# Designs tried in a protein design run: peptides against a protein of PDB entry 5OK6. Part 187

Target 1, 215 residues: chain A of PDB entry 5OK6
Amino acid sequence: ELPGLDSQWRQIENGESGRERPLRAGESWFLVEKHWYKQWEAYVQGGDQDSSTFPGCINNATLFQDEINWRLKEGLVEGEDYVLLPAAAWHYLVSWYGLEHGQPPIERKVIELPNIQKVEVYPVELLLVRHNDLGKSHTVQFSHTDSIGLVLRTARERFLVEPQEDTRLWAKNSEGSLDRLYDTHITVLDAALETGQLIIMETRKKDGTWPSAQL

## One batch from the design tools (peptide; made by RFdiffusion4, then SolubleMPNN)

Design b2_p29_4_s1 (from b2_p29_4, 16 letters changed)
Fold by OpenDDE base, seed 4:
Structure b2_p29_4_s1 (fold): chain B 215 residues (1-215), chain A 29 residues (1-29)
Amino acid sequence: as target 1 above (215 residues)
Amino acid sequence: SEEERRREERERKRKEKAEKKLEELLKSA
């Protein structure tokens, strides 16, 4: 059952779990398409539950590039294209109005940047490959705040690398050459890795040599 | 060496790119 309109407004906008609550690192926030959200605002502010301004189910279709991978369109702007809601507020809206059939929620994490917290709307999607099979990629999302060490561990897991095998990473740069990711303690951001970038995991040979030393 | 110079230049460019991306992230909502 839908709560009263004033209760909806207070819960979503001004509640302890409302839109204006402080960001906390690691928390989940959700994107809501701006036009739908504005229609909801108008509905709950109108005072008539039977109003023609009823927003219907949440529909984020305009935020997606495709309905296959559910990737966001590039260049979306908060407050113009979408609104960010805390998980609790999102779940309330979904419970009250529903989500368009087949659409996934657009969940994003709060990340810690220098002296500020932000919702990371566009995590970095990397193409992970093995040095000996460049044709088989695993697409994996990482935060800009994730370490290169995490990228390496993730690559090892995806390729089922045994614990005793030594591995290292290369990044294909914009010039088409390979740069070694020597420091595993720096972040994806510090390494200047970007979406669609090819990351090559090299595995050390049994003879103790690296495959790249023969290139 | 010339190789060291090229490596240092690549590292400089990487840092500049990272700084620019950080600025973009800080300006974005």
Scores: peptide ipSAE 0.559, ipTM 0.908, DockQ to the pose 0.821
Fold by OpenDDE base, seed 2:
Structure b2_p29_4_s1 (fold): chain B 215 residues (1-215), chain A 29 residues (1-29)
Amino acid sequence: as target 1 above (215 residues)
Amino acid sequence: SEEERRREERERKRKEKAEKKLEELLKSA
């Protein structure tokens, strides 16, 4: 059963647990398509539950590029295309109105940037490959705030690298050459890695030499 | 060396790119 309209408004829009609450690093927030949200606002502000302003189920279809990979369209703008809701508010709305059949929630994380927290709507998608098999890529999402060390660990895990094997990363640059990622403590952001960029994991040979030293 | 200069240039370009991306992130949602 739907709560009273005033209760819905307070739960979703209140400054403590609603849309206007402070961001906290690591928390999950969800995108809601703007027109749906505005329709909901009109419904709950109208004071009549039987009004023609009922928003129906949440439908974020217009935010997606495709219904296969459920990737977001590029260039979406907060407040214009979507609103951000904290997890609690999102779950309330889904409970009350439902989500369009088969459509996944658009969950994003709050990240810490210098002196500010933001919801990272567009994480970095990297193409991870092994130096000896460049044709087999694993697409993995990373935060801009994730370390190169995490990228390396993730690559090792995806490629089932044994703990005793030494590995290092290379990034393919815009010129088509390879830049070695020497510092594993810097972030994806600091390393200037971008979505669609090829990241090559090199594994040290048993003889103690690196494959790249032979190029 | 020429290699060192190329490395320094790549590092500079990387830093500039990172700074630009940070600015974009700070301006975006």
Scores: peptide ipSAE 0.555, ipTM 0.907, DockQ to the pose 0.798
Fold by OpenDDE base, seed 3:
Structure b2_p29_4_s1 (fold): chain B 215 residues (1-215), chain A 29 residues (1-29)
Amino acid sequence: as target 1 above (215 residues)
Amino acid sequence: SEEERRREERERKRKEKAEKKLEELLKSA
């Protein structure tokens, strides 16, 4: 059931789970297309539930680059293109108005940066490949705050690497050469990894040699 | 060595890139 307009406004804008609440690391926030949100604001502020300002279902279509991978358009700006809502507020809006059929929610995580929390709207999409099969990539999203160790573990899992097999990562740099990711404790941010970057998992040979040592 | 110098230069560039990205993230929403 759709709550009263004042109740909706309080729940979404000025509640403990509202838009203005503090960010907390690890929490999920959701993007809502700005025009829809503004129409909703106008609807709830108008005081007439039967008004022509009814926003309809949430439609984030304009935020997506494509409807296949549901990737966000580049260069979206908070307050101009979208608003951020905490999970509770998002779920309220979805329950009241619905989400456009077939569209996934745009869920993002709050990350901890030095002295500040931010919603990471653009996580890093890495192309994971094996050294012996560069043609089979797995696209995986990582936070800038995720460790290279997590990237390696994820690659091992995706490629079904046996626990006894030794593996290491290489990143293809902008010059087209390979940089070894020696330190697995640094973050994706510290490693300066970017979306679309090729990450090569090398597996140690049974003879104890590395494939790259023969290049 | 020349290889070590190249590694150090790549490491410097990586660090600079990471710092720039952090600044961008801090300025973003």
Scores: peptide ipSAE 0.552, ipTM 0.907, DockQ to the pose 0.843
Fold by OpenDDE base, seed 1:
Structure b2_p29_4_s1 (fold): chain B 215 residues (1-215), chain A 29 residues (1-29)
Amino acid sequence: as target 1 above (215 residues)
Amino acid sequence: SEEERRREERERKRKEKAEKKLEELLKSA
């Protein structure tokens, strides 16, 4: 059952789990399409539950590129295209109005940037490959705050590399050359890695030589 | 060396790109 309109407004906008609550690193937030949210605001502010301003079910269709992979459109802007809600507020709205059938929630994580918390709407999708088989790719999502060490561990896991095997990473740059990722302690952001970028995992040979040393 | 100069230039470009991306992240969400 829908709560009273004033209660809805208080819970979503000004509650302990409201839209204006402080961001905390690692927490989940959700995107809501802006026009739907504005219609909801108008509905709950109007004071008439039978108003023609009833928003209906949440529909984020306009935020997606496609309904197959459910990737977000590029260049979406907070406050123009979508609103960010904390998990509790999102779940309240879904409980009250429903979510469009078959449409996944758009969940994102709060990340720690220098001196500020932000919801990471566009995590980095890296294309992981092995040096000896560039056709066998794995697309994996990373935070900008994830370390290159995590990228390497993830690549090792995806390619079933044994613990005793030595590996290292290369990134294909915009010029088409390969830049070695020497420091595994820097972040994806610091390494300036981007979505769609090819990351090559090189495995050391049994003779102790690296494949790239022969190129 | 020329190789060292090329490495330093790549490192400079990487830092500039990272800084730009950070600025974009700070503005967008």
Scores: peptide ipSAE 0.554, ipTM 0.907, DockQ to the pose 0.789

Design b2_p29_4_s2 (from b2_p29_4, 16 letters changed)
Fold by OpenDDE base, seed 4:
Structure b2_p29_4_s2 (fold): chain B 215 residues (1-215), chain A 29 residues (1-29)
Amino acid sequence: as target 1 above (215 residues)
Amino acid sequence: SAAAEEARRREEERKKKAEELLEKLLASA
């Protein structure tokens, strides 16, 4: 059963888990399509539960570029295209109105940037490849705040690299050359990695030499 | 050395790009 309209408004907008709640690093927030949210606002502010302004189920279709991978369209803007809600608020709305059948929730994490928390709407999608098989890429999402060490570990896991094998990363730059990612403690952001960038995992040979040394 | 200078140049370019990306990220909604 739907809560009272005033209760809905208070819980979503002004509650401890409301839209205006301070961001905390590591927490999950969810995107809601702006038009739906505005319709909901109009509905709950109208005071008539039987109003024709009933928003129906949450439909984020316009935020997606495809219904296969459910990737977000590029260039979406908070407050224009979508609203961000804390997990609790999102789950309330889904519980009350439902989510369009087949659509996944658009969950994003709060990240800690220098002097600010932000919901990371667009994580960095990297194309991970092996040095000996550049044609087979694995697309993996990383936070801007993730370390290069995590990227390396993730690559090792995806490619089933044995623990005893030594590996290192290269990033293909805009000039088409390879930049060695020496420092594994810097972040994806600090390494200036971008979505769609090719990251090459190099595995050390049994003889102790690196394949790249022969190139 | 030329290699060391090139390495420094690349590092500086990386840092600059990272700063630009951070600015974009901070400015983005």
Scores: peptide ipSAE 0.601, ipTM 0.919, DockQ to the pose 0.660
Fold by OpenDDE base, seed 2:
Structure b2_p29_4_s2 (fold): chain B 215 residues (1-215), chain A 29 residues (1-29)
Amino acid sequence: as target 1 above (215 residues)
Amino acid sequence: SAAAEEARRREEERKKKAEELLEKLLASA
């Protein structure tokens, strides 16, 4: 059952717990398509629950590039294409109005950047491959704040590398050459890694030599 | 050495690119 219009407004727009509340690192926020949200605002501000301004179920279809992987369109802008809601507010709206059938929520995390928190709408998608099979890639999402060490661990897990095997990473740069990722403690951002970039995991040979040393 | 100079150049370019990416991320909605 839908709560009263004033109650809905307070739950979603209240500056302490709603849309305008401060961001905190690690928290989940959700994207809502702007037109739907504006329709909801008009509905709850109208004061008449029987009005023709009822927004219906949440439908974020226009934000997605595809309905298979549910990737967001590039170049979406907050306040123009979507609004960001904290998890509590999102769950209220979903409980009241529903979400379009089969459509996943667009959940994003707050990340800590130098002197600011932001909702990371576009995490970095890397193409992970093995040095001996460049044709089999695993696309994995990482935060800009994730370490290269995490990328390496993730690659090892995806390729079922045994704990005793030594591995290291290379990144294919814009010039088409390979740059060694020596420092595993720096972030994906500090390593200047971008979406669609090829990351090559090299495994040390049993003889103690590296495959790349023979090139 | 030429190799050391090239390595330094690449690192400087990486740092510059990282700064640009950070600026882009900060400017994004």
Scores: peptide ipSAE 0.599, ipTM 0.919, DockQ to the pose 0.694
Fold by OpenDDE base, seed 3:
Structure b2_p29_4_s2 (fold): chain B 215 residues (1-215), chain A 29 residues (1-29)
Amino acid sequence: as target 1 above (215 residues)
Amino acid sequence: SAAAEEARRREEERKKKAEELLEKLLASA
């Protein structure tokens, strides 16, 4: 059921679940296409629920670069292309107006950076491969704040590595050479990993030697 | 050793790049 226009405004803009609420690490926020949001603002501020300014269902189509993987376009800017809403506010709008059929919500997490919280709109997409099969990659998203240890565990899971098998990671650098990711406790950001970067999981041989020592 | 020097170089480059990426991330909307 659609609440009154003033109630909608208060819930989304000025409520405890409002757009301006403080960011909290680990919480989910959602992107809403800017033009739709502005149309909604005009509708609720107009004071006439029967007006022609009704925004219709939420449509984030212009934010996506593809409808297969639902990746965001690069270079989107908050306040220009989209608005960020807390989970509760997003769910209110979806319940009131609906979401375009077939479109997934654009959910993002608040991350904690040095002295600031930020909604991570663009997580790091890494290309995970095995040393013995570079042709088969798994694209996986990670937070800048995720550890290299998590990247390694994720790679092990994706490649069905047995618990007794020893593994380690290499990152392909901009020069085309490989850098060992020795410290698994540092973050993806601290490791300076970027979207599209190739991460190679090496598995120790049964004889105790590493394949890279023979390459 | 040459290997140790190369390792130090790569570590310094990594730290620099990480700092740049952090600054970029902090400057983002």
Scores: peptide ipSAE 0.598, ipTM 0.919, DockQ to the pose 0.736
Fold by OpenDDE base, seed 1:
Structure b2_p29_4_s2 (fold): chain B 215 residues (1-215), chain A 29 residues (1-29)
Amino acid sequence: as target 1 above (215 residues)
Amino acid sequence: SAAAEEARRREEERKKKAEELLEKLLASA
């Protein structure tokens, strides 16, 4: 059963637990399409539960590029295209109104940036490849705050590299050359890695030499 | 050495790009 309109408004918009609550690193927030949300606001502010302003099921279709991988459109803007809700508020809305059939929630994490918390709407999608098979890529999402060490570990796992094998990473830059990722402790952001960038995992040869040293 | 200078140049370019990316990220939603 839908709660009263005033109760809905308080649960979703109240600054203590709702849309206006402070961001906390590691928490999940959800995107809601702006037009739907405005329709909901009009409905709950109208004071008539039987009004023609009933928003129906949450529909984020306009935020997606495709309905296969459910990737977000580029260049979406908070407050214009979508609103951000904390997990509790999102789950309330889904419970009350439902989510469009087959459509996944758009869950994002709060990340810690220098002196600010932010919902990371666009994680970095990297193309992971092996040096000896550049044609087989694995697309993997990383946070801007993830370490290069995590990227390396993830690549090793995806390519089933044995623990005793030594590996290192290269990033293909905008000029088409390869930059060595020496420091594994810096973040994806500090390494200036971007979505769609090719990351090459090099595996050390049994003779102790690196394949790239022979190029 | 020329190699050391190139390495420094690349590092500076990386840092600059990282700063630009951070600014874009901060300016985003």
Scores: peptide ipSAE 0.601, ipTM 0.920, DockQ to the pose 0.684

Design b2_p29_4_s3 (from b2_p29_4, 18 letters changed)
Fold by OpenDDE base, seed 1:
Structure b2_p29_4_s3 (fold): chain B 215 residues (1-215), chain A 29 residues (1-29)
Amino acid sequence: as target 1 above (215 residues)
Amino acid sequence: MEEEKRKKEKEEERKEKAKKKLEELLKSA
């Protein structure tokens, strides 16, 4: 059942629990297509429940690049293309209006950047490979705030590396050469890693030598 | 000396790219 229009407005726009609430690191927020949200605003502000301004089901189709992998279009701008809602507000809207059939929610995490929290709309997708099999890639999403150490652990897990095996990472740069990721304590952001970038996990040989030392 | 210089140049390039990406992230959301 749809709540009264004033109740909907207060629930979604309330600065304590709604759209205007402070961002907190680790929390989930959701993207809503801007035109739908503006139509909803007009509907609930109009005071007529039978108004022709009824927004219908939430449809984020215009935000997706494809309906197979449900990747976002590049270059989407908050306030122009979408609005961000906290999880509670999103779930209310979905319960009241529904979400377009088969369309996944666009969930994103709040991350801590220097002196500010942001919803990370575009996490970094890295292509993880082994040095001895560049043809088998694992695409994995990371936050810009994740450490290179986490990338390495994730690569080890995906490739079923035994705990006693020594591993290290290389990043393929724009020039096509390999840059070694020496410091595992820096973030993905600090390492300047980008979506689609190839990350090569090198495993130390049983003889104690590194494969790259022979190239 | 040349390898160390190249390593330093790459490190500065990395830092500049990271800074630029941070600025982008701060503007986009």
Scores: peptide ipSAE 0.545, ipTM 0.896, DockQ to the pose 0.774; fails the geometry check
Fold by OpenDDE base, seed 2:
Structure b2_p29_4_s3 (fold): chain B 215 residues (1-215), chain A 29 residues (1-29)
Amino acid sequence: as target 1 above (215 residues)
Amino acid sequence: MEEEKRKKEKEEERKEKAKKKLEELLKSA
């Protein structure tokens, strides 16, 4: 059952738990298509539950570039294309109005940047490969704030590398050459890694030599 | 010396690219 219009407005726009709440690093926020949200605003502000302004189910279709991988369109702008809602507010709206059948929620994380929190709408998608099988990639999402150490651990896990095996990462640069990721403590951002970039995990040989030393 | 110079140049390029990306992130979402 739909709550009263004033109650809906207060729950979604409430500064403590609603849209206007402060961002906190690690929290999940959800994208809502702007036109739907504006229609909802008009509905709840109109004071008539039987009005022609009923927004229907949440439909984020215009935010997706495809309905297969459910990737967001590039260049989406907060306040223009979408609004951000905290998890509680999102779940309320979904419970009241539903989400378009088959559409996944657009969940994103708050990240800590220098002196500011931001919802990371576009995490970095890296193509992880092994040095001995460049044709088999694993696409994995990382935050810009994730460490290269996490990328390495994730690569090791995906490739089922045994704990005793020594590994290191290389990034394929724009020139097509390989840059070694020496510092595992820097972030994906600091390493200047980009979506679609090939990251090569090199495994040390049993003789203690690196495969790349023979290239 | 050339390898070390090239390494430094790449590191500076990386830092500049990272800085630019940070600026983009700060402006966007």
Scores: peptide ipSAE 0.543, ipTM 0.897, DockQ to the pose 0.760
Fold by OpenDDE base, seed 3:
Structure b2_p29_4_s3 (fold): chain B 215 residues (1-215), chain A 29 residues (1-29)
Amino acid sequence: as target 1 above (215 residues)
Amino acid sequence: MEEEKRKKEKEEERKEKAKKKLEELLKSA
């Protein structure tokens, strides 16, 4: 059952779990398409539940570039294309109005940047490969705030590397050359890694040599 | 010496790219 219009407005806009609440690192926020949200605002502000302003189910279709991988369009702008809602507010709206059939929620995380929290709408999508099989890539999303150490651990896990095997990472640069990621403590941001970049995991040979030393 | 110079230049380029990306992230949302 839909709550009263005033209650909806308070829970979504002005509540402790509303749109205007402070961002906290690690929390989940959700994107809602702007036109739908504006229609909802008009509906709840109109005071008539039987109004022709009923927003219907949440439909974020215009935010997606494809319905296969459900990737967001590039260059979406907060306040213009979408609004951000905390998880509680999102779940309320979904419970009240539903989400378009087959469409996934657009969940994003709050990240800690220097002196500010932001919802990371566009995490870094890296192409992970093994040095001996460049044709099999694993696409994995990382935060800009994730460490290179996490990228390495994730690559090891995806490729089922045994704990005793030594591994290291290389990034393919724009010139097509390979840059070694020496420091595993820096972030994806600090390493200047970008979406679509190829990251090569090299495994040390049993003889103690690295495959790249032969190139 | 040339390899060390090249490594330093690449590190500076990386730092500048990272700085630019941070500035973009701070403006976008």
Scores: peptide ipSAE 0.532, ipTM 0.895, DockQ to the pose 0.805; fails the geometry check
Fold by OpenDDE base, seed 4:
Structure b2_p29_4_s3 (fold): chain B 215 residues (1-215), chain A 29 residues (1-29)
Amino acid sequence: as target 1 above (215 residues)
Amino acid sequence: MEEEKRKKEKEEERKEKAKKKLEELLKSA
């Protein structure tokens, strides 16, 4: 059952727990397509539950590039294309209106940047490969705030690398050459890694040599 | 000297790219 219109407005737009509440690092926020959200605002502000302004189910279809991988379109802008809601508010709206059948929620995390929190709408999608099998990639999402050490650990896990095996990372640059990621303490952001970038995990040979030293 | 110069140039390019991306993130959502 739908709550009263005023109750809906207060629950979603309340500055303490709603859309305007402060961001906190690690929290989940959700994207809502702007036109739907504006239709909802008009509906709840109209004061008539039987109004023709009823928004129907949440439909974020216009935010997606495709319905296969559910990737967001590039260049989406907050307040123009979508609105960000905290998890509680999102779950209320979904409970009240539903979400379009088969469409996944667009969940994003709050990250800590220098002196500010932001919802990371576009995490970095990296293509992880092994040096000896460049044809088998694992696509993995990382935050810009994640360390290169985490990327390496994730690569080791995906490739089932044994704990005793020594590994290092290379990034394919825009020139098509390989740059070694020496410092594992810097972030994905600091390393200037980008979505779609190929990251090569090199495994040290049993003889103690690196495969790349023979190339 | 040339290799060291090239390494330094790449490092500065990386830093500038990272800085630009940070600025973009700060202006975004």
Scores: peptide ipSAE 0.546, ipTM 0.896, DockQ to the pose 0.807

